# Ledger of designs, part 307: peptides against a protein of PDB entry 3V4L

Target 1, 386 residues: chain A of PDB entry 3V4L
Amino acid sequence: GQPLAKDKVALLIGNMSYWEHPKLKAPLVDVYELTNLLRQLDFKVVSLLDLTEYEMCNAVDEFLLLLDKGVYGLLYYAGHGYENFGNSFMVPVDAPNPYRSENCLCVQNILKLMQEKETGLNVFLLDMCRKRNDYDDTIPILDALKVTANIVFGYATCQGAEAFEIQHSGLANGIFMKFLKDRLLEDKKITVLLDEVAEDMGKCHLTKGRQALEIRSSLSEKRALTDPVQGAPCSAEALVRNLQWAKAHELPESMCLKFQCGVHIQLGFAAEFSNVMIIYTSIVHKPPEIIMCDAYVTDFPLDLDIDPKHANKGTPEETGSYLVSKDLPKHCLYTRLSSLQKLKEHLIFTVCLSYQYSGLEDTVEEKQEVNVGKPLIAKLDMHRGL

## One batch from the design tools (peptide; made by RFdiffusion4, then SolubleMPNN)

Design b2_p28_8_s4 (from b2_p28_8, 16 letters changed)
Fold by OpenDDE base, seed 4:
Structure b2_p28_8_s4 (fold): chain B 386 residues (1-386), chain A 28 residues (1-28)
Amino acid sequence: as target 1 above (386 residues)
Amino acid sequence: DPVLVNELPELKPMDEAYRAEHPDLVPM
């Protein structure tokens, strides 16, 4: 019979805004495009950008709570990384220079924990360098992995090699994701799909003989990312998993704010990632006596580290949001919240209406406080363990 | 029959010369 997944869950991490390391660009596009493809494949996708070590640990722990017997687990990582002694290390954005294994997440430790969940398939897609880190001489004493015939690693490069992104003037994919995305929806055994991606990458003139996809697999069964989710009555565990995932992806409802001057503002919310949200404001009604009218958002929680210079922009692109701009309403002011994982409290902010009456030179301001609760990933309360 | 051991071409690291020719290729 066709293999069936009990459920399908993916964690996608894209680290690009490193503190002590070169900044990347591809992880933004790669995580976004892969999220959209995996959603078409009925994956529950958690997509996270720019995580600290602590935030990455918590994201992995929350991902592991979504895993259970016969669930397909996919971990994608794009960012800096290294490989020592066959152990792959994902580098958090707050990692020191030089970084060590103590500052990084070991993929083989995550695999061990996934094997304890009795998952139906474990897929790791690692879009990172696999060079040795000579500043880390530690041999991690990893517990022996269980012999499971359900593991697939797709490494963007060979052991000891670099993975690359193309940093043009625009946004582009990493080399791995550029070829992976074109095949990801194919109804093929995941190892066959990755082999075809390897052949396509091998034709790339830029990386030919410098980057090659490596496939490491124990997968004895014909399992594909296209394998349907079992439509059986949701076990109590499947219901809990669906509720946990739904909490992490719940947007605030759009609001209509009414000001005393008779102006009406639409306040809307869009998810770019599980930890990245765009707020947009638009004037939906203006009395004829009001000649100029703008609606600004301000007074955000300090935990979000919002630079006012990047808030209230006339375009999504001016906020750094290039990917979702087509799906957003036009003629708004836009603000991008890029660190929702840092939100400890409810997202409370002020909507400030600035307006001018016909024949008065003085600008008038009205303010309303808005509480939207905990949006997206902020509902998981990843910080409650400290 | 000589088994053509196709020596898998050793992956060349990003050398300084190639990095200078391809400044848009950034290691991840």
Scores: peptide ipSAE 0.330, ipTM 0.696, DockQ to the pose 0.349
Fold by OpenDDE base, seed 3:
Structure b2_p28_8_s4 (fold): chain B 386 residues (1-386), chain A 28 residues (1-28)
Amino acid sequence: as target 1 above (386 residues)
Amino acid sequence: DPVLVNELPELKPMDEAYRAEHPDLVPM
């Protein structure tokens, strides 16, 4: 019979906005495109951008709580990385320069923890450089991995090599994701699918002889990303997993705000990633005596680090949201919250209505406070250890 | 267990000359 997954869970991390290292662009697009593809494959996807070391550790811990016997686990990482002594290190955005193993997440440690969950399949897709870090002389003392015959590594590049992005028109894709996305939906054994991706990458004139996909596998069974999930959640654990995932993906409900002047505003919310949300405001009713009317959002929690210069934009693109702009309502003001993992409290903010009456020169303001609770990933309380 | 490692092609490091010719290629 076709193999069945008990469930399918993916953690996608894209680090791009490094503090002490060169900024990347590909992780934004690559995490978004991969999220949409894995959702079509019935994966429960947590997608996170720009994580600190602490936030990455917590994201991995929450991902490991979603894993259980016969669950398919997929970890994708796009960002800076290195490989020392056959161990892969993912570099957090707050990593010092130079970074060391003590500032980074070891993928083989995550693999050990995934093997303890008795997972049905473990897939690692590592879209990072694999150069040796000469500033890190630490030999990781790893415990012997169990022989589980269910592990697949897809490395975007060979050992000691760089991975690359292609920058076109201001957007960039990683070379690996560019070829992976075209095949990811194919009903093939995951190692066969990755081998075909490797052949396609090998035809790319730009990266030929500079980047090549490496496959490391112990996968003895025919397992595919297309393998169907077993039907209704048969266990209390599967119900808990579904509830935990649902909490991390719950958007605030759209609100209709009514102001004393008779203006009605619709406040809406859209998820770009599990830690990135767009807020949008639209005027749905305006009295005819009001000639000008705008609805701004302000007074956000300080832990979200919102630059007012990038808030309340006439387009999603002006906020840095290029990917979801087609799915958003038109003729709004848009604000992008990119760090929802940092939110300790409820998301409370002010909606400020600025308006002008016909025949008055002065602008009038009315304000309403809005509490939307903890949106998306902020429901997991990733900061409870600080 | 045979770890199927794809045969490592001899990858050339991206030299400064190739970076100057291909400014659209950025290392990750």
Scores: peptide ipSAE 0.334, ipTM 0.702, DockQ to the pose 0.739
Fold by OpenDDE base, seed 2:
Structure b2_p28_8_s4 (fold): chain B 386 residues (1-386), chain A 28 residues (1-28)
Amino acid sequence: as target 1 above (386 residues)
Amino acid sequence: DPVLVNELPELKPMDEAYRAEHPDLVPM
């Protein structure tokens, strides 16, 4: 019969906005496109951008809580990375220059922890460089990995080589994701699918003889990303996993705010990623005696590092939101919250209405405080250790 | 007949000349 997954869970991390290293662009698009494809494959997807070392550790810990016996686990990473002595290191955005293994996440340590969960399939997709870091002489003494016949690594490049993105004017993709996305929905054994991606990448004249996909697999069974989830979530563990994922993806409900002047504001929320939310405001009713009015959001929690100069934009694109712009209502003011993982408390902010009456020169202001609870990933308390 | 061992094309490092020709290729 066709193999069945007990459930399917993916963690996608895209690091771009490095503090001490060159900024990337591909991880934004690659995490977004891969999220949409894995959702069509019935994966529970957590998608995270621009994580610190601490935030990456917590994201991995929360991902491991979603894993259990017979669950399919997929980890995707796009960003800076290196490989020392066959150990792959993912570089956080706060990593110093030079970085070392103590500043980075070892993928083989994550694999060890996934093997303890008795998972049905472990897939690693690593869109990062695999060059040696000559500033790190640390040989990690990894405990011997258990011999399990359920592991697949897809490396964007071979050992000792670089992975590349194409930075054109606008949105960029990694070379790996450019070819992976065209095949990811195919009903094929995951190793056969990756072999076909390797053949397609090998035809790319830009990266031919510079970047080649490497597949490392112990997978003895015919398992695919298309494998159906086994039945309704009837186990207590499956119910807990579904509730935990649902909490990490719960958006605030849209609100209609009514001001004393008789103006009505629609406040809405959209998810770009599990840690990135767009707030939008629109005037839905205005009394005829009010000639001009604007509704802006302010007074965000300090933990979110919201620059007021980047808030309340006339377009989603002016906030840096190019991917979800088509799905947003038009004629709003837009604010992008890109660091929801940092939120320790409830998201409380102020909606301020500035307006002018016909025949009065002075602007009037009214304010309402809004509490939307913990949106998206902020429900997972990723900061429980700080 | 010598079996042409297709030498797996050695991955050439990204040299400065190729970086100058392809400024849009950024290492990850």
Scores: peptide ipSAE 0.338, ipTM 0.702, DockQ to the pose 0.320
Fold by OpenDDE base, seed 5:
Structure b2_p28_8_s4 (fold): chain B 386 residues (1-386), chain A 28 residues (1-28)
Amino acid sequence: as target 1 above (386 residues)
Amino acid sequence: DPVLVNELPELKPMDEAYRAEHPDLVPM
């Protein structure tokens, strides 16, 4: 019969905004497009941008809690990385320069933990450089891997080589994702799908002889990303997994705020990623005596590190939100919260209405505090243990 | 089961000349 997955779970990490390293651009688009494709494949997807070492460890731990016997696990990473002694290291955004293995996440350690869960399939898609780090001579003492015959690595490049993104003036994919996205929905064994992606990437004139896809597999069965999920979630474990995933994807409800002057504001929320939310405000009613009014959001929790200069923009694009802007209401003020994983408390903020009456020169302000609870990934309390 | 490793041809690193011809290609 066709293989069945007990469930399908993916963690996607895109690191771009490095503190001590060159900034990247492709991980934004790559994580977003891959999230949409894996959702069409019935994956439960957690998508995270710009994680510190501690936040990456917690994201992996939460991902491992969703894994169980016969579950398909997929880890995608786009960002800086290296390979020493056949071990792949993902570099967090807070990594020092130079970084070492002690500042980075070892993919083979994650694989060991996935094997302990008795997963049905383990897929690693690593869109990172595989050069040796000459500043790290540490030979990791890895525990012996189990022989599970269910592992697939898709490396964006071969051992000792670089992976590349295209940094044009516009948004573009990394070279690996550019070819992967065109085939990802095909009903093929995952190793056959990746081999076809390797052939397509091998025709790319920009990376020919510089980057080539490497497939490392122990997969003995015909497993595909298209494999159906086994039945309704009738097990207690499947219900718990569904509830845990749903918590990480719950948006605040849209609110209608009424001010004493008679102005009505709609406050809305949109998810760009599991840790990135857009807040938008719109004036839905204005009394005729009020000639001008604007509704600003302010007084965010300090843990979110919101620069007021980047808040309350006239377009989503001015906030750095290029991907979801088409799906947002027009004629709003927009604020992008890009670090929801840092939120320790409820998201409490102020809506400030600034307005002017006809025939008065002075502006008047009214304020309302709003509590939206813990949005998206902030429900998982990824800061627990600091 | 044998781990299948695709033997790729030896790839050249990005040299300064290739980087100057392709400034939009950034290592990840």
Scores: peptide ipSAE 0.341, ipTM 0.709, DockQ to the pose 0.757

## One batch from the design tools (peptide; made by RFdiffusion4, then SolubleMPNN)

Design b2_p29_1_s1 (from b2_p29_1, 10 letters changed)
Fold by OpenDDE base, seed 1:
Parts: structure tokens; sequence; C-alpha cells
Structure b2_p29_1_s1 (fold): chain B 386 residues (1-386), chain A 29 residues (1-29)
């Protein structure tokens, strides 16, 4: 019969905003596009941008809690990385320059932990460079991996080579994701699908002799990303997994705020990623005696590092939100919260209404505090170890 | 225009990075 997955879970990490290293662009689009495709494949997807070492460790731990016997696990990483002695290291955004293995996450360690969960399939898609880091002389003593015959690595590039992004009109895509996205929905064995992606990449004149996809697999079964999930979650563990995933994707409900002056504001929320939320405000009712009226959000928790200069923009794009802007209401003020993983408490902020009456020169302000609880990934308490 | 940009997945071999590496090695001893 067709293989069945007990469940399908994916962790997607895109690191771009490095502190001590060159900033990347492709991971934004690549994580977003892959998230949408994997959701169409009935994956439970956690998508995270710009993680520190600690946040990456916690994201992996939470991902491992979603894994169990016969579950398909997919890890995608886009960012800086290196390969020493056949071990792949993902570089966090707070990694020092130079970085070492102690500052990075070893993919083979994650694989070991996934094998302990008795997963049905382990897929690693690594969109990073695979050059040696000569500053890291550490030989990871990895315990021998179990012979599970269910492992697939898709490397965006060959050993010792670089991965590239294509920049076009201010957006960038990774070369790997550019070709992967066109085939990802195909009902094929994952190794066959990746081989076809490798052939498509091999036809690209831009990357010929610079980047080639490498497939490393022990997959003995005909497993596909299209494999259906086995029916209703019958185990307590499957119910807990579904609840944890659902919690990590719950948006705050849209609110209508009423001010004393008779202005009504709609406050709305949209998810860009599991750790990235757009807040938007719109004036839905204004008394005719009020000639000017603006609704600003302010007083965010300090842990979110929200610069007021980047808040309350007239377009989503001015916040750095290029991907979800089409799905957002028009004629709002937009604020992008890009670090929801840092939120330790409830998201409490102020809505400030600034307005002017006809025939009065003075601007009047009214303020209302809003508590939306823990949005999205902030519900997982990724900081419980600090 | 389509530009290929390397993801620069390795620490840059700069004199500053070598000095920082030596300083950290001394703090660990």
Amino acid sequence: as target 1 above (386 residues)
Amino acid sequence: MTELVSMNGVSEDTEENREKLEERKKEEE
C-alpha cells in the first residue's frame, strides 16, 4: 500500500539579520514559499526567522517534541553555515566572528535526536554554504547514528562549495528553493524529486560549475512528502502535538476600540511567520467634527526591540513585510513584530489616537492599553530555560 | 538585472578575526 505518515512536522529556519556577518536576503522568501507549499502537503509548519543560538536550540527542542514514531520530520535551514568533517553547522544570527561549533547547531546532532523519536522519515534541506571553517578545529565526537534507512539530505550545494541567492528587483531567492518549489508538490519518492531538482539546477547557466545540489540518502522505502497523514490522532501524544502546534499559530482576534471622542479603530493581526506578526490599525468611524485622526501603536514590551521609527508605517512594505501585503487590509498603519520568540510575557501595548477638532489648533490624544496575550510562537515559552 | 550573491557561509579570514580567535583561546585557558 502507499506509505502513510503518522503525522508530518516541519521546522523552517531562515537566518538573515546576522550581527557579526554579512546580511542575507533569500531566507525570507525561501522560508515563506516553502511554508506555504508544506502546508498544502498537510505539514505542521513552524517557520522562524532570525534566531539566536539559544532560540535555535529551543526551536529544535520544540520541534523534537512534535516528533514521534512514524512522524515525518522535515528541517529546512537557510542562512550561513559550514561543513567540517561531514558535519553540517547552522550559524545563528548572534554567532561571533569568527564562529565555532560551540556557537552553532550541528545538524547531525539533531538527526540523532530525531532517530531516538523513531520517526518515519527524516528530511534535511540545507540551504547554506558547505565550505570548511578553518577557525573550527573541533572534531565533533558524534555517537554512531542508528541504521534507520529513512534519512534524506538535500544540500543546496556540493561539499566545499558555496550556495547562492539570486537577487532580482530587491527580492532574493536561493537557487535551491527556486527549483525545489516547482517540484515539491509532486507525488514522487523524495529522493527522486530531489534528483529532478538537481537536474533542473544543472540546466541553470548562472550556477553551472558554481553550485550543484547534492543528495545524501539512506531511504530504503518509497516515502514522499505527499504521503497522506494517518487518520484522526488517536494517541495522547498526537493530541498534545496538535495542540502545541495550534497554540503556536493562534493569532489574536481582531478588536474594535472605541474612544471617548467617538472615533472607532479596528485593530487587526496577521501572521507572516510563526515569530513574525503584523499589527494593523484603521479608522472605521470618525465624527465629522474631527478633521484629522491617526491611530498609532506604541509602548511595546522591551524584549521585542521595536524601534518606533519602523512602527506605524503607511504600507506593509515599509515595515519590511513584502510577502503578506496583498492579504492585508489597505489604508491602515502597519507595525511588524519580527521577534515574537523573545516575548516572555503577554503582548501589552498602547493604541494612541491623535486627532484634531475643526476650529481647534491643538491636537488631542487618547490612549488605550491592549492586552492580546501570547501570540503565535510566544505561546511555546521558548525561554523557559532562562 | 539578475545578480548571483554568495551566502558567504564561512567566517572571513581577516586579521581582526584571527586576533579575536586568539583572545578567546586565551580566555578559555
Scores: peptide ipSAE 0.293, ipTM 0.696, DockQ to the pose 0.816
Fold by OpenDDE base, seed 5:
Structure b2_p29_1_s1 (fold): chain B 386 residues (1-386), chain A 29 residues (1-29)
Amino acid sequence: as target 1 above (386 residues)
Amino acid sequence: MTELVSMNGVSEDTEENREKLEERKKEEE
């Protein structure tokens, strides 16, 4: 019969805003595009940008809790990385310069833990460099991997080689994702799909002799990313997995705020990623005696590290949000919360209305506190280990 | 213009990186 997935779960990590390393651009678009494609394939996708070591460990641990017998697990990583002795290391944004294996996440350790879950398919898509780090002389003593026939690695580049991004007009795409996205929805065995991506990338004159896709697979079965999810959640574990995923993707409800002056503000929320949310405000009603009014958001939790200079922008693009701007209402003020994984408490903030009456030169302010609970990934309490 | 940028995450063999590595090795001893 056609193979069935018990469920499908994906963790996508894109690290760009490194503290002590060169900043990247491609992971933003690549994680977003891959998220949208995997959702069309009925994957439960958690998409995270700019994670610290601790946050990456917690994201992987939460991902592993969603894995079980016959579940399809996909891990995508885009960022800095290295490969020592056939072990792949993902570099967190807070990694020191130089970094070592102790500052990084070993993909083979994650694979070992995935094998303990008896998953139906394990796919690793690693969009990172595979050069040796000569500053790391540690040989990870990995326990012998179980002999399993359900693992697929797609490495964006060959061993000892670099991965590249294509920058054009301020946006960047990873070369791997550029070709992967055109094939990802095809009903093919995942290794056949990746082989076709390798052929398409091999025709790219820009990367010829610089980057080539490497496929490592033990996959003995005809498994595809298109394989249907087994019907109604028959297990308590499947119900828990569905509830955990739903919690991690729950946006705050849109609110209509009414001020004493008679101004009405619409407050709305949009997800860019599982840890990135756009807040937008618009004036929906203004009394005629009020000549000017502006509504801005302020007083965010300190854990979010929100710079007020980047808040309350006239366009989504001025916040650094280029991907969801088409789906947002126009004529708002926009604020991007990019680190929702750092939120320990409820998201409480102030909506401030500044306004002027006809014939008065002085501006008046009214403030309203808003509590939206824990939005998106903040519901998973990724901080419970501190 | 289309630019190809390396995602090279390997620390460069700079004198600063060697000094930092030696300092960290001394903190671990």
Scores: peptide ipSAE 0.294, ipTM 0.687, DockQ to the pose 0.862
Fold by OpenDDE base, seed 3:
Structure b2_p29_1_s1 (fold): chain B 386 residues (1-386), chain A 29 residues (1-29)
Amino acid sequence: as target 1 above (386 residues)
Amino acid sequence: MTELVSMNGVSEDTEENREKLEERKKEEE
């Protein structure tokens, strides 16, 4: 019979905005495109950008809580990384320069923990460089992995080689994701699918002799990313997983704010990633005596590190949101919250209406405080250990 | 113009990076 997954869970991490290392661009688009494809494959996807070491550890722990017997687990990472002694290290955005294994997450340690969950399939897609880090002399003493015969690694590049991004007009895609996305929805054994991606990459003149896909697999069964999820969650654990995932993807409800001057504002929310939300404001009613009015969002929690210079933009693109701009309403002011994982408390902020009456030169302000609770990933309380 | 950019974040073997490495080794001891 066709193999069944008990459930399908994916953690996608894209690190770009490094503090002490070169900034990347490809992880933004690559995590977004992969998220949309994996959702079409009935994966529960957590997508996270720009994680610190602590935030990456917590994201992995929350991912491991979603794993259980017969669940398909997929970890995708795009960012800086290295490989020492056959161990792959993912580099957090706060990693010092130079970094060591103690500042990084070892993929093989995550694999060990996934094997303890008795998962049906473990897929690692590592879109990072695999050069040796000569500043890390640590030989990781890894415990012997269990023989589970359900492991697949797709490395974007060969051992000791670099992974590349293609930059065009300010956007970038990783070369691995460029070819992976064209095949990912195919009903094929995951190792066969990755082999076809390797052939497609091998035809690319840009990367010929610079980057090649490496596949490592112990997968003994014909398992595919297209394998159907086993029907209605029959176990209490499956119900808990579904509820936990749903909480991490719940947007605030859209609100209609009414001001004393008679202006009505629509406040809306859109998810770009599990930790990235766009807030947008639109004027839905204006009295005729008011000639001009704008609705600004202000007074955000300090934990979100929101620069006011990047808030209240006339386009989503001016906030750095290029991906969801087509799905957003037009003629709003837009603000991008890119660090929802840092939110300890409820998201409370102020909507400030600035307006002018016909025949008065002075601007009038009205303010309303808004509490939207904990949006998206902030519901997981990733900070409960501090 | 299409540009191929390396995702390489491995620290270059610079004197500054060696000094920073030695400083951190002393803070961790």
Scores: peptide ipSAE 0.296, ipTM 0.698, DockQ to the pose 0.838; fails the geometry check
Fold by OpenDDE base, seed 2:
Structure b2_p29_1_s1 (fold): chain B 386 residues (1-386), chain A 29 residues (1-29)
Amino acid sequence: as target 1 above (386 residues)
Amino acid sequence: MTELVSMNGVSEDTEENREKLEERKKEEE
């Protein structure tokens, strides 16, 4: 029969907004597109943008808590990276320049920890450069990996080579994701699927002689990303995993706020990523005596580092949200919270209504505090150790 | 125009990066 997955879990990390390194663009679109495809494959997907070293470590730890015997684990990384002595290093956004192995996450260490979970399949998709870092002479003493016949690496590029972005009209895709997305839903053994992606990349004149997919596999079984999840979670561990994932993906409920002047505001929430949420406000009722009224969100927790100049925009795109704008209601004010992993407390903010009565020159303000609890990834308390 | 942009974050072997590396090595000693 077709192999069954006990469950399917994916962690997708896209690092773009580096502090001390060149900024990237492709990880935004690539993580988003891959998230949507893996969700169609019944993966529980955690999607995270712009993580610090500490946040990346915690994201990996939370991902490992979702893994168990016979679970399919997929790790995708898009960002800066390097390869020293056959070890792959993912570079956090806060990594110093130059960075060393101590500032980075070793993929082979993550693999070791995944093997301890007795997973059914381990897939690594590494959309990063594989050049040597000559500033890091550290040879990691890795413990010997267990011999498991369930590992697949898809490297976006060959050893010692670069990975590239394709920039088109202000959006960028990674070359790897451009070809992977067209085949990812195919019911094929994952190594066969990746070989076909490698062939498609090899036919592209843009990438020929610059970037080639490398596949490293020990996979002895015919495992596919399309493999069905085994039925209702029978184990306590599977129930805990489902609850933990659901907790990390729960949006706040939409609210209708009523002000004393008789104005009604709809407050809504949308997820762009597990750590990125859009807040939107709209005036749903206005008394005729009120000639102008605007509803602003303000007084966010300091941990979120929300610049008021980027809040309350007339379009999602003005907030930097280009991906979910089609699914958002129109004619709102939009605010993008891009760092929900940093939230230590409940998301409490103020909705400020500014309005003017007909025949009065003075603007009136009314304020309501809103507590939406811990949205999305903030429920995992990834900062509990700080 | 389709532009290929390298995702390479490996610091170029610049004199500035060598100086920063030597400064850090002195702070760790």
Scores: peptide ipSAE 0.291, ipTM 0.691, DockQ to the pose 0.843

